# Ledger of designs, part 8: peptides against a protein of PDB entry 7MKK

Target 1, 71 residues: chain A of PDB entry 7MKK
Amino acid sequence: SMKEKVKAKLVEIRKFVPFIRRVRIDFQDTLSKVQGHRLDALVNLLDREDVSMSSLNKIEVIIDKLRTRFN

## One batch from the design tools (peptide; aimed at target 1 Q35 I59 V61 I62)

Design b2_p13_2_s4 (made by RFdiffusion4, then SolubleMPNN; from b2_p13_2 with D1M E3L E13K)
Fold by OpenDDE base, seed 3:
Structure b2_p13_2_s4 (fold): chain B 71 residues (1-71), chain A 13 residues (1-13)
Amino acid sequence: as target 1 above (71 residues)
Amino acid sequence: MELLDELLEELEK
C-alpha cells in the first residue's frame, strides 16, 4: 500500500539523520543562521510519523545535495 | 513543504 511505501521510505531516509546532524554541527560556523535553522527543522521533520511521500522525495534530493557539498 | 523548498534554494546558492 501507499502507507507501507511511505513508512519504508521514511525508515530509509532516517538513516541519514546522523549525517544531517553532523553537517549542522561541523559547518555551524560557515552556514548562515537561516541555513542552520533549516537543517534543524529538517531533522525535526524526520522525527515525525506523518511525513508525506512528496516530502520524503524532496528530502532525498536535499540529502543528495548535502552529500555532494559537505561530503 | 515550503521549508524544504527554501532549504533547497539555500543549498543551490
Scores: peptide ipSAE 0.088, ipTM 0.685, DockQ to the pose 0.910
OpenDDE base, seeds 1, 2, 4, 5: peptide ipSAE 0.086, 0.079, 0.083, 0.086; ipTM 0.685, 0.682, 0.684, 0.687

Design b2_p13_3 (made by RFdiffusion4)
Pose (drawn by RFdiffusion4):
Structure b2_p13_3 (pose): chain A 71 residues (1-71), chain P 13 residues (1-13)
Amino acid sequence: as target 1 above (71 residues)
Amino acid sequence: LDELDELLEELFE
């Protein structure tokens, strides 16, 4: 059943791509280069679909961790 | 931000 289980989470989870893109730009003045890079690669990854469930769970937390370190 | 760096490092490993 997992097969799909992914697609669903990626859908919901893609609603934060603009949020992240915003965090990257507004605070390019606050964050490191290696933080800018990993935040981009995060966007680039959320744009694919060969995305593991185990990585989406990691991504939900990483998002909860920037809904509260910023915003 | 150190915690965020750790999590992003784990994701991209």

Design b2_p13_3_s1 (made by RFdiffusion4, then SolubleMPNN; from b2_p13_3, 6 letters changed)
Fold by OpenDDE base, seed 4:
Structure b2_p13_3_s1 (fold): chain B 71 residues (1-71), chain A 13 residues (1-13)
Amino acid sequence: as target 1 above (71 residues)
Amino acid sequence: MEELEKLLDELFS
């Protein structure tokens, strides 16, 4: 079902939460306040259970961009 | 949520 697919996708995306947290910490002095806040918001968003597949797909792209920029 | 996604995408583009 779509619900099961969303849950599976969410599990996969959540694997990158530690990476996002590390970026937030490692670059804390370099990131602007808004950048730091947005990273925190991203982590908080991934703690939710009501995230759509569309949102998860967009988040995946964002994470890929993060990986490119911050290794 | 959509606004957050846009802001995050713009920030890390």
Scores: peptide ipSAE 0.103, ipTM 0.701, DockQ to the pose 0.215
OpenDDE base, seeds 1, 2, 3, 5: peptide ipSAE 0.101, 0.090, 0.088, 0.091; ipTM 0.722, 0.703, 0.681, 0.690

Design b2_p13_3_s2 (made by RFdiffusion4, then SolubleMPNN; from b2_p13_3, 5 letters changed)
Fold by OpenDDE base, seed 5:
Structure b2_p13_3_s2 (fold): chain B 71 residues (1-71), chain A 13 residues (1-13)
Amino acid sequence: as target 1 above (71 residues)
Amino acid sequence: MKELEELLDELFS
């Protein structure tokens, strides 16, 4: 079902939360306040269970860009 | 949530 697919996708994306947290900390001095806030918001968003598949697909692209930029 | 996604996309575009 779509519900099951959403849950599975969320589990996969959450695997990158530790990486996002490390980027936030390791680059805190080079990130603007706005950039830091956006990373914090991304982590907080991934703590939710009511994220749509559309949002998760967009988040996946964002994380891929994050990985490319920050190792 | 949608606004956040747009802001994050802007950050890493």
Scores: peptide ipSAE 0.095, ipTM 0.699, DockQ to the pose 0.214
OpenDDE base, seeds 1, 2, 3, 4: peptide ipSAE 0.094, 0.072, 0.091, 0.094; ipTM 0.696, 0.711, 0.694, 0.694

Design b2_p13_3_s3 (made by RFdiffusion4, then SolubleMPNN; from b2_p13_3, 4 letters changed)
Fold by OpenDDE base, seed 3:
Structure b2_p13_3_s3 (fold): chain B 71 residues (1-71), chain A 13 residues (1-13)
Amino acid sequence: as target 1 above (71 residues)
Amino acid sequence: LSELQELLDELFS
């Protein structure tokens, strides 16, 4: 079901939370306050359970860009 | 999410 697919996708994306947190900390001195807050917001968003597949797909793109730029 | 995505896309494009 779509519900199960969303759950599975969320589990997979959450595997990158430690990476996002690391980027936030490692580059804290070079990121603006706004940039840092956006990364914090991304982590907080991934703690939610009411995220749609569409949203998760968008988040995946964001994480992909983060990985390309930062590690 | 849309606003967040937009700003993150700008930041990390």
Scores: peptide ipSAE 0.130, ipTM 0.729, DockQ to the pose 0.134
OpenDDE base, seeds 1, 2, 4, 5: peptide ipSAE 0.131, 0.120, 0.129, 0.127; ipTM 0.732, 0.739, 0.728, 0.739; seed 1 fails the geometry check

Design b2_p13_3_s4 (made by RFdiffusion4, then SolubleMPNN; from b2_p13_3, 5 letters changed)
Fold by OpenDDE base, seed 5:
Structure b2_p13_3_s4 (fold): chain B 71 residues (1-71), chain A 13 residues (1-13)
Amino acid sequence: as target 1 above (71 residues)
Amino acid sequence: MEELMELLDELFS
């Protein structure tokens, strides 16, 4: 079901939360206030259980971009 | 970073 797929994708994406937190800290001095805030908000969003598939698909792209830019 | 910030902004808009 779609519900099961959402749960599975959320579990996989959450594996990158430590990476996002590390990027936020390591690049604190080079990120703008807005950029830092957006990363914090991303982590907070992934703490929720009611994230839509649409949002998760967008987050997957964001994480891929982060991985490319920040190792 | 521009594209990344646009994606983040769109996510939270």
Scores: peptide ipSAE 0.407, ipTM 0.862, DockQ to the pose 0.912
OpenDDE base, seeds 1, 2, 3, 4: peptide ipSAE 0.404, 0.404, 0.406, 0.345; ipTM 0.861, 0.860, 0.861, 0.834

Design b2_p13_4 (made by RFdiffusion4)
Pose (drawn by RFdiffusion4):
Structure b2_p13_4 (pose): chain A 71 residues (1-71), chain P 13 residues (1-13)
Amino acid sequence: as target 1 above (71 residues)
Amino acid sequence: LEELDELLEELFD
């Protein structure tokens, strides 16, 4: 059943791509280079679909962790 | 941001 289980989460989880993109631009002045990079690669990854469930769970937390360290 | 760095490093490892 997991097969799909992914697609669903990726759909819901892609609504934050603009949010992340914002965080990366507004605060390019606040964050390191390696933070800028990994935030981009995060966007680039959320744009693919060969995305592991084990990674999406990591991504939900990484997003909860920036809905509160910023915003 | 230290915790966020750790989580992002774990994701991309």

Design b2_p13_4_s1 (made by RFdiffusion4, then SolubleMPNN; from b2_p13_4, 4 letters changed)
Fold by OpenDDE base, seed 5:
Structure b2_p13_4_s1 (fold): chain B 71 residues (1-71), chain A 13 residues (1-13)
Amino acid sequence: as target 1 above (71 residues)
Amino acid sequence: MEELDKLLDELFS
């Protein structure tokens, strides 16, 4: 079901939360205030259980970009 | 970082 797919994708995306937190800290002086705030918000969003598939797909793209830019 | 800004903005807009 779609519900099961969402749950599975959320589990996979959450594996990158430590990486996102590390980027936020290590590059705090490089990131703008807005970028830093939104990375914090991204982590907070991933703490929720009611994230949509649409949001998860967008987050996956963001994580890929972060990985490319920040190792 | 501009592309990242757009992605983050789109996510939280």
Scores: peptide ipSAE 0.204, ipTM 0.769, DockQ to the pose 0.898
OpenDDE base, seeds 1, 2, 3, 4: peptide ipSAE 0.183, 0.202, 0.188, 0.190; ipTM 0.747, 0.767, 0.745, 0.745

Design b2_p13_4_s2 (made by RFdiffusion4, then SolubleMPNN; from b2_p13_4, 5 letters changed)
Fold by OpenDDE base, seed 2:
Order: sequence, then structure tokens, then C-alpha cells
Structure b2_p13_4_s2 (fold): chain B 71 residues (1-71), chain A 13 residues (1-13)
Amino acid sequence: as target 1 above (71 residues)
Amino acid sequence: MEELQKLLDELFS
């Protein structure tokens, strides 16, 4: 089901939460306040269970681009 | 950093 697919994708994306947290802290002095707050919001979003497939697809793209630039 | 802002705008727009 779509619900099962969402849960599976969420599990995979959550593996990168520690990475996002590290980016937030390691680059805190170079990030704008808005950028920092949005990274915090991204982590908080991934802690939720009610994330849509559309959101997860967007988040996956964001994480891939973050990995390219910050790791 | 401007690139990061664009990425975050995609998510939070």
C-alpha cells in the first residue's frame, strides 16, 4: 500500500537525520538565521509519522544536494 | 550558501 511505501521511505530518509543535524551545527556560523531555522524544521519534520510521499520525495532531493555540498 | 537557501525554499515554499 501507499502507506507502507511511505513508512519504508521515511525509514530510509531518517538515516540522514544525524547528517542534517551535523550540517546545522558545523556550519552554524555561516548559515543565515533563516537557513538554520529551516534545517531545524527539516529535522523536526522527519521526526513526525505523518509525512506525505510528496514531502519525502522533496526531502530526498534536498538531502542528496546537501550531501554533495556539505559532505 | 545562496544555493542552500534555494534548496530550502524548494522545501518550505
Scores: peptide ipSAE 0.132, ipTM 0.721, DockQ to the pose 0.696
OpenDDE base, seeds 1, 3, 4, 5: peptide ipSAE 0.124, 0.126, 0.124, 0.125; ipTM 0.705, 0.705, 0.711, 0.706

Design b2_p13_4_s3 (made by RFdiffusion4, then SolubleMPNN; from b2_p13_4, 4 letters changed)
Fold by OpenDDE base, seed 5:
Structure b2_p13_4_s3 (fold): chain B 71 residues (1-71), chain A 13 residues (1-13)
Amino acid sequence: as target 1 above (71 residues)
Amino acid sequence: MEELMELLDELFS
């Protein structure tokens, strides 16, 4: 079901939360206030259980971009 | 970073 797929994708994406937190800290001095805030908000969003598939698909792209830019 | 910030902004808009 779609519900099961959402749960599975959320579990996989959450594996990158430590990476996002590390990027936020390591690049604190080079990120703008807005950029830092957006990363914090991303982590907070992934703490929720009611994230839509649409949002998760967008987050997957964001994480891929982060991985490319920040190792 | 521009594209990344646009994606983040769109996510939270």
Scores: peptide ipSAE 0.407, ipTM 0.862, DockQ to the pose 0.837
OpenDDE base, seeds 1, 2, 3, 4: peptide ipSAE 0.404, 0.404, 0.406, 0.345; ipTM 0.861, 0.860, 0.861, 0.834

Design b2_p13_4_s4 (made by RFdiffusion4, then SolubleMPNN; from b2_p13_4, 5 letters changed)
Fold by OpenDDE base, seed 4:
Structure b2_p13_4_s4 (fold): chain B 71 residues (1-71), chain A 13 residues (1-13)
Amino acid sequence: as target 1 above (71 residues)
Amino acid sequence: MEELEKLLDELFS
């Protein structure tokens, strides 16, 4: 079902939460306040259970961009 | 949520 697919996708995306947290910490002095806040918001968003597949797909792209920029 | 996604995408583009 779509619900099961969303849950599976969410599990996969959540694997990158530690990476996002590390970026937030490692670059804390370099990131602007808004950048730091947005990273925190991203982590908080991934703690939710009501995230759509569309949102998860967009988040995946964002994470890929993060990986490119911050290794 | 959509606004957050846009802001995050713009920030890390």
Scores: peptide ipSAE 0.103, ipTM 0.701, DockQ to the pose 0.192
OpenDDE base, seeds 1, 2, 3, 5: peptide ipSAE 0.101, 0.090, 0.088, 0.091; ipTM 0.722, 0.703, 0.681, 0.690

Design b2_p13_5 (made by RFdiffusion4)
Pose (drawn by RFdiffusion4):
Formats: C-alpha cells, structure tokens, sequence
Structure b2_p13_5 (pose): chain A 71 residues (1-71), chain P 13 residues (1-13)
C-alpha cells in the first residue's frame, strides 16, 4: 500500500516549496552558503517523484524545524 | 537551533 502513500504526502508536503523558497531569499542575508545550497537541493528534490518515504518523513521534520526557526 | 537544522539537512543529503 505504500506505493501511493508516498504520492499523497508529496502532494501535501509540496505546499511548502514556496515557503522554503521564501525562507531562502529573505534570509540569504542571515544564513550560510551551505544552508542556502541544501535549501535549494531541498526544493530540487521535492520537485522529483522518485522520493523515498523515509526521506519525506525527514522532510516533514526539516520543515517543522523551519516553520519555527524562522516565521 | 542552527546546529540542529544543519545536522538534519546533512542526514538528508
């Protein structure tokens, strides 16, 4: 059943791509280069669909961790 | 908090 279980989470979890993108731009002045890079690769990844469930779970937390470090 | 975020992003990538 997991096959699809992914698609669903990727759909919900892609609503944050604009949020991330905003975080990257507004605070390019606050964060390191290696933080800018990993934040981009994060957007590039959320744009693909060969995405593991095990990584989406890591992504939901990475996101809860920036809904509260910023914003 | 920055260190924790960096660690999480390193585990992902």
Amino acid sequence: as target 1 above (71 residues)
Amino acid sequence: EDEELDELLEELF

Design b2_p13_5_s1 (made by RFdiffusion4, then SolubleMPNN; from b2_p13_5 with E1S E3S E10D)
Fold by OpenDDE base, seed 5:
Formats: C-alpha cells, structure tokens, sequence
Structure b2_p13_5_s1 (fold): chain B 71 residues (1-71), chain A 13 residues (1-13)
C-alpha cells in the first residue's frame, strides 16, 4: 500500500539525519542564514510521521545533493 | 504543508 511505502521511505531517509545535522554544524560559517535555516527545518520535518511521498522524494534528492557537496 | 515545504527546500544551494 501507499501508506506502507511512505513508512518505509521515511525510515530510509531518517538514516541521513545525523549527516544533515553534521553538515549544519561543520559548515555553519560557510552556509548562508537561509541555508542553515532550511537544513534545520529539514531535520525538524523528518521528525514528523505525516510526511507525504512527494515530499520524501524531494528530500531524497536534496540529501543526494548534500552528499555530493559536503562529502 | 507540501507547498510550504517546496518553497523552503527549493534552491537549497
């Protein structure tokens, strides 16, 4: 079901929360205020359980970009 | 909302 797919995707995406937090801290002075705020909001969003599949797919792309940019 | 998220996450870099 779509519900189970969303749940599974959320579990997989949450594995990258520690990485996102590390990027936020290690590059705090390099990131703009807007970028820092967006990363904070991203982490907060992933604490929720009602995130849509559409949002999770977009977040996956963002995480891939972060991995490329910040190792 | 999804719309607010899109606005927030757009052009992170």
Amino acid sequence: as target 1 above (71 residues)
Amino acid sequence: SDSELDELLDELF
Scores: peptide ipSAE 0.095, ipTM 0.691, DockQ to the pose 0.207
OpenDDE base, seeds 1, 2, 3, 4: peptide ipSAE 0.092, 0.087, 0.081, 0.094; ipTM 0.694, 0.697, 0.694, 0.691

Design b2_p13_5_s2 (made by RFdiffusion4, then SolubleMPNN; from b2_p13_5 with E1D E7K E10D)
Fold by OpenDDE base, seed 4:
Structure b2_p13_5_s2 (fold): chain B 71 residues (1-71), chain A 13 residues (1-13)
Amino acid sequence: as target 1 above (71 residues)
Amino acid sequence: DDEELDKLLDELF
């Protein structure tokens, strides 16, 4: 079901939460206040259970870009 | 929401 697919995707995306937190801390002095706040908001969003598949797909793109830029 | 995620993308990259 779509619900099961969303749950599975959420589990996969949540594996990157420690990475997002590391980026937030390691680049704290380089990131703008807005960028830092947005990373915090991203982590908070991933704590929710009601995230849509469309949102999860966008988050996957964000994580990919973070990995490219911040290793 | 999706708009906030779009803003996040635009602001980060």
Scores: peptide ipSAE 0.109, ipTM 0.694, DockQ to the pose 0.162
OpenDDE base, seeds 1, 2, 3, 5: peptide ipSAE 0.105, 0.093, 0.098, 0.102; ipTM 0.694, 0.707, 0.695, 0.699

Design b2_p13_5_s3 (made by RFdiffusion4, then SolubleMPNN; from b2_p13_5 with D2M E7K E10D)
Fold by OpenDDE base, seed 5:
Structure b2_p13_5_s3 (fold): chain B 71 residues (1-71), chain A 13 residues (1-13)
Amino acid sequence: as target 1 above (71 residues)
Amino acid sequence: EMEELDKLLDELF
């Protein structure tokens, strides 16, 4: 079901939460205040269980961009 | 809440 696919994708994306938190801290002085706030919001979003597949697909792209920029 | 978070994500980069 779509519900089970969402749950599975959320589990996989949550594996990157430690990385996102690390980027937020290590590059706090490099990031703008707005970017820092958005990263905090991203982590908070991934703590929820009611995230849509559309949002998860967008988050996956964002994580790929973060990995490219911050290694 | 979800709409505001989606907006923040869309504008992250």
Scores: peptide ipSAE 0.093, ipTM 0.673, DockQ to the pose 0.137
OpenDDE base, seeds 1, 2, 3, 4: peptide ipSAE 0.091, 0.092, 0.091, 0.086; ipTM 0.673, 0.699, 0.671, 0.673

Design b2_p13_5_s4 (made by RFdiffusion4, then SolubleMPNN; from b2_p13_5, 4 letters changed)
Fold by OpenDDE base, seed 5:
Structure b2_p13_5_s4 (fold): chain B 71 residues (1-71), chain A 13 residues (1-13)
Amino acid sequence: as target 1 above (71 residues)
Amino acid sequence: SDKELEELLDELF
């Protein structure tokens, strides 16, 4: 079901939360204030259990961009 | 809200 797919994808994406947190801290002086705030918001969003598949797909793209830019 | 967070993410880079 779609519900089960959402749960599974959320579990996979959450594996990158430690990476996102490290980017936020390690590059705090390089990131703009708004970029830092957006990374905080990203982590907070992934703490929720009611995230839509659409949001998770967008988050996956964002994480790929982070991985490309920040190692 | 989820919408506000999505807007923040859309313009991260």
Scores: peptide ipSAE 0.093, ipTM 0.683, DockQ to the pose 0.173
OpenDDE base, seeds 1, 2, 3, 4: peptide ipSAE 0.084, 0.078, 0.085, 0.087; ipTM 0.681, 0.686, 0.682, 0.683

Design b2_p13_6 (made by RFdiffusion4)
Pose (drawn by RFdiffusion4):
Structure b2_p13_6 (pose): chain A 71 residues (1-71), chain P 13 residues (1-13)
Amino acid sequence: as target 1 above (71 residues)
Amino acid sequence: EDEEMLDELLEEL
């Protein structure tokens, strides 16, 4: 059943791409280069669909961790 | 590689 279980979470979880893109731009002045890079690769990844469930769970936390370190 | 990058980003956050 997991096959689809992914698609669903990627759909919900793609609603934060604009949020991340904003965090990267507004605070390019606050964060390191390696933080800017990993935040871009994060966007680039959320744009694909060969995305593991195990990586989406890592991404939901990563996001909870920037809904509160910023914002 | 993607998973290592995500772990590194999580540590940084």

Design b2_p13_6_s1 (made by RFdiffusion4, then SolubleMPNN; from b2_p13_6, 4 letters changed)
Fold by OpenDDE base, seed 3:
Structure b2_p13_6_s1 (fold): chain B 71 residues (1-71), chain A 13 residues (1-13)
Amino acid sequence: as target 1 above (71 residues)
Amino acid sequence: DEDKMLDELLEEL
């Protein structure tokens, strides 16, 4: 079901939470304040159970961009 | 709004 797919995707995306937290801290001086706040909000969003598949797909792209820019 | 926040991140990164 779509519900099961969303749960599985959320579990996979949550594996990157430590990486997002590290980018937020290690590059705090490089990121704008608003970018830092959005990364904090992203981490908080991933603590929720009601995240849509659309949001999870966007988050996957964000993680890829963070990996490319910040390794 | 979570979608707005995500869209803003996508645009800036």
Scores: peptide ipSAE 0.789, ipTM 0.951, DockQ to the pose 0.954
OpenDDE base, seeds 1, 2, 4, 5: peptide ipSAE 0.788, 0.787, 0.787, 0.787; ipTM 0.951, 0.950, 0.950, 0.950

Design b2_p13_6_s2 (made by RFdiffusion4, then SolubleMPNN; from b2_p13_6, 4 letters changed)
Fold by OpenDDE base, seed 3:
Structure b2_p13_6_s2 (fold): chain B 71 residues (1-71), chain A 13 residues (1-13)
Amino acid sequence: as target 1 above (71 residues)
Amino acid sequence: SEDEMLDELLESL
């Protein structure tokens, strides 16, 4: 089901939380204040269980961009 | 909103 797919994708995306936290800290002076705040909000969002597939797909692209620019 | 925050983050990176 879609619900099961969302749960599975959430588990996979959560594996990148340590990476997101590291980017937020290591590049704090390079990132704008608003970018830093949004990364904090992103980490907090991934603590929730009611994240949509649409949001998870966007987060996957965000992670790819972070990896390209910062690691 | 959640969607707005994610969209803005996507646009800024």
Scores: peptide ipSAE 0.774, ipTM 0.948, DockQ to the pose 0.954
OpenDDE base, seeds 1, 2, 4, 5: peptide ipSAE 0.774, 0.773, 0.774, 0.774; ipTM 0.948, 0.947, 0.948, 0.948

Design b2_p13_6_s3 (made by RFdiffusion4, then SolubleMPNN; from b2_p13_6, 4 letters changed)
Fold by OpenDDE base, seed 1:
Structure b2_p13_6_s3 (fold): chain B 71 residues (1-71), chain A 13 residues (1-13)
Amino acid sequence: as target 1 above (71 residues)
Amino acid sequence: SEDEMLDELLEML
């Protein structure tokens, strides 16, 4: 089911939360204030259980961009 | 909104 797929995707995406937190901290001076705020919001969003597949797909792209730019 | 926040972040990176 779609619900099961969402849960599985969320589990996989959550594995990158430590990475997102490290980017937020290590590059705090490089990131704009709004970028930092959005990354904080992203981490908070991933603490929730009611995240849509659409959002998770966007988050995956964001993580890829972060990995390319900061790792 | 959640979608707007994510869209903005995508555009900023």
Scores: peptide ipSAE 0.766, ipTM 0.947, DockQ to the pose 0.893
OpenDDE base, seeds 2, 3, 4, 5: peptide ipSAE 0.764, 0.765, 0.765, 0.766; ipTM 0.946, 0.947, 0.947, 0.947

Design b2_p13_6_s4 (made by RFdiffusion4, then SolubleMPNN; from b2_p13_6 with E1S D2E E3D)
Fold by OpenDDE base, seed 5:
Structure b2_p13_6_s4 (fold): chain B 71 residues (1-71), chain A 13 residues (1-13)
Amino acid sequence: as target 1 above (71 residues)
Amino acid sequence: SEDEMLDELLEEL
């Protein structure tokens, strides 16, 4: 079901929370204030259980972009 | 909103 797919995707995306936190801290001076704030908001969003598949797909792309630029 | 915030991140990165 779509519900099960969303739950599975959320579990996989949450594995990258430590990485996102690390980027936020290590590159605080490189990131703009608003970018830093958005990364904080992203981490907070992933604490929720009602995140949509659309949002999770966007977050996956964001993580890939972060990996390309910062790791 | 959540969706707008994610779109902004996608645009800037």
Scores: peptide ipSAE 0.782, ipTM 0.949, DockQ to the pose 0.951
OpenDDE base, seeds 1, 2, 3, 4: peptide ipSAE 0.782, 0.781, 0.781, 0.781; ipTM 0.949, 0.949, 0.949, 0.949

Design b2_p13_7 (made by RFdiffusion4)
Pose (drawn by RFdiffusion4):
Structure b2_p13_7 (pose): chain A 71 residues (1-71), chain P 13 residues (1-13)
Amino acid sequence: as target 1 above (71 residues)
Amino acid sequence: SELDELLEELEEE
């Protein structure tokens, strides 16, 4: 059943791509280069679909961790 | 930081 279980999460979890993109730009002045890079790769990844469930769970937490470090 | 650790782990994958 997992097969799809992914698609669903990716759909919901893609609503944050604009949020991340905003965080990257507004605070390019606040964060490191390696933070800028990993935040971009994060966007690039959320744009693909060969995405593991195990990584989407990591990404939900990585988002909860930015909804509160910023915003 | 915790966020940097999490992002490093994700980058390794």

Design b2_p13_7_s1 (made by RFdiffusion4, then SolubleMPNN; from b2_p13_7 with E8D E11M E12S)
Fold by OpenDDE base, seed 5:
Structure b2_p13_7_s1 (fold): chain B 71 residues (1-71), chain A 13 residues (1-13)
Amino acid sequence: as target 1 above (71 residues)
Amino acid sequence: SELDELLDELMSE
């Protein structure tokens, strides 16, 4: 079901939360206030249970971009 | 949605 697919995707995406947190800390002085706030918001979003598949797919792309830019 | 707006902002980086 779509519900089960969303649940599985969310579990996979949450594996990157520690990475996102590290980027936020390690590059705190380099990131603008807006960029830092966006990363904080991204982590907070992943604590929610009502995230759609569409949103999770977008988040996956965002994480890939972060991995490319921040090691 | 507000969530979509946040994601769009992150995607623009």
Scores: peptide ipSAE 0.098, ipTM 0.681, DockQ to the pose 0.182
OpenDDE base, seeds 1, 2, 3, 4: peptide ipSAE 0.091, 0.091, 0.090, 0.092; ipTM 0.667, 0.667, 0.666, 0.666

Design b2_p13_7_s2 (made by RFdiffusion4, then SolubleMPNN; from b2_p13_7 with E8S)
Fold by OpenDDE base, seed 4:
Formats: structure tokens, sequence, C-alpha cells
Structure b2_p13_7_s2 (fold): chain B 71 residues (1-71), chain A 13 residues (1-13)
């Protein structure tokens, strides 16, 4: 079901939460205030259970960009 | 939502 797919995707995306937190901390002095806030919001969003597939797909793109920029 | 807007802004960067 779609619900099961969302749950599975959320589990996979959540594996990157430690990475996102690491980027937020390691680059805190480099990131703009807005960028830092957005990363915090991203982590907080992934703590929720009501994240849509659309949001998860966007988050996946963001994580890929973070990996490219911050290794 | 506000969160979706923030995500979209991040995606566009």
Amino acid sequence: as target 1 above (71 residues)
Amino acid sequence: SELDELLSELEEE
C-alpha cells in the first residue's frame, strides 16, 4: 500500500539523520543562519510520522545535494 | 505547508 511505501521510505531517509546533524554541527560557522535553520527544520520534519511521499522525495534530493556539498 | 515551502527552497539551492 501507499502507506507501507511511505513508512519504508521514511525508514530509509531517517538513516541520514545523523549525517544531516553532523553537517549542521561541523559547518555551523560556515552555514548562514537561514541554512542552519533549514537543516534543523529538516531533522525535525523527519521525526514526524505524517510526512508525505512528496516531502520524502524532496528530502531525498536535498540529502543528495548535502552529500555532494559536504561529503 | 510552511515545511514544504522550506524544503522547496532547499531543493532549489
Scores: peptide ipSAE 0.094, ipTM 0.671, DockQ to the pose 0.185
OpenDDE base, seeds 1, 2, 3, 5: peptide ipSAE 0.084, 0.085, 0.082, 0.091; ipTM 0.669, 0.668, 0.664, 0.673

Design b2_p13_7_s3 (made by RFdiffusion4, then SolubleMPNN; from b2_p13_7 with E8S E12S)
Fold by OpenDDE base, seed 5:
Structure b2_p13_7_s3 (fold): chain B 71 residues (1-71), chain A 13 residues (1-13)
Amino acid sequence: as target 1 above (71 residues)
Amino acid sequence: SELDELLSELESE
């Protein structure tokens, strides 16, 4: 079901939360205030249970970009 | 939605 697929994808994406947190801290002085706030918002979003598959797909792209830019 | 706006902003970086 779509519900089960969403749950599975959310579990997989949450594995990158520690990475996102590290980027936020390690590059705090390099990131603009807006960029820092956006990363905080991303982490907070992943704490929610009501995230759609569409949103999770977008988040996956964002994480891939972060991995490319920040090791 | 507000969520989509946030995600679009992050993706645009």
Scores: peptide ipSAE 0.092, ipTM 0.673, DockQ to the pose 0.184
OpenDDE base, seeds 1, 2, 3, 4: peptide ipSAE 0.089, 0.091, 0.085, 0.091; ipTM 0.673, 0.671, 0.669, 0.671; seed 2 fails the geometry check

Design b2_p13_7_s4 (made by RFdiffusion4, then SolubleMPNN; from b2_p13_7, 5 letters changed)
Fold by OpenDDE base, seed 5:
Structure b2_p13_7_s4 (fold): chain B 71 residues (1-71), chain A 13 residues (1-13)
Amino acid sequence: as target 1 above (71 residues)
Amino acid sequence: SDLDKLLDELMSE
């Protein structure tokens, strides 16, 4: 079901939360205030249970971009 | 939604 697929994808994406947190801290002085706030918001978003598959797909792309830019 | 706006902003970086 779509519900089960969403749950599974959320579990997989949450594995990258520690990475996102490290980017936020390690590059705090390099990131603009807006960029820092957006990363904080991303982490907070992943704490929610009501995230759609569409949103999770977008988050996956964002994580890939972060991995490319921040090692 | 507000959530979509946030995600779109992040993707625009």
Scores: peptide ipSAE 0.099, ipTM 0.681, DockQ to the pose 0.183
OpenDDE base, seeds 1, 2, 3, 4: peptide ipSAE 0.098, 0.097, 0.095, 0.099; ipTM 0.680, 0.676, 0.673, 0.681

Design b2_p13_8 (made by RFdiffusion4)
Pose (drawn by RFdiffusion4):
Structure b2_p13_8 (pose): chain A 71 residues (1-71), chain P 13 residues (1-13)
Amino acid sequence: as target 1 above (71 residues)
Amino acid sequence: DESLDELLEELEE
């Protein structure tokens, strides 16, 4: 059943791509280079679909961790 | 996956 379980989470979890992109631009003045890079690769990855469930769970937390370190 | 773990560590700092 997991096959699809992914698609669903990626759909919901893609609503934050604009949020991340905003975080990366507004605070390019606050964060490191290696934080800028990893935030971009995060966007680039959320744009693919060969994305593991084990990585989406990692990404939900990464997002909860920036809905509260910023915003 | 390593990059995601590193990003999580950095955000938790």

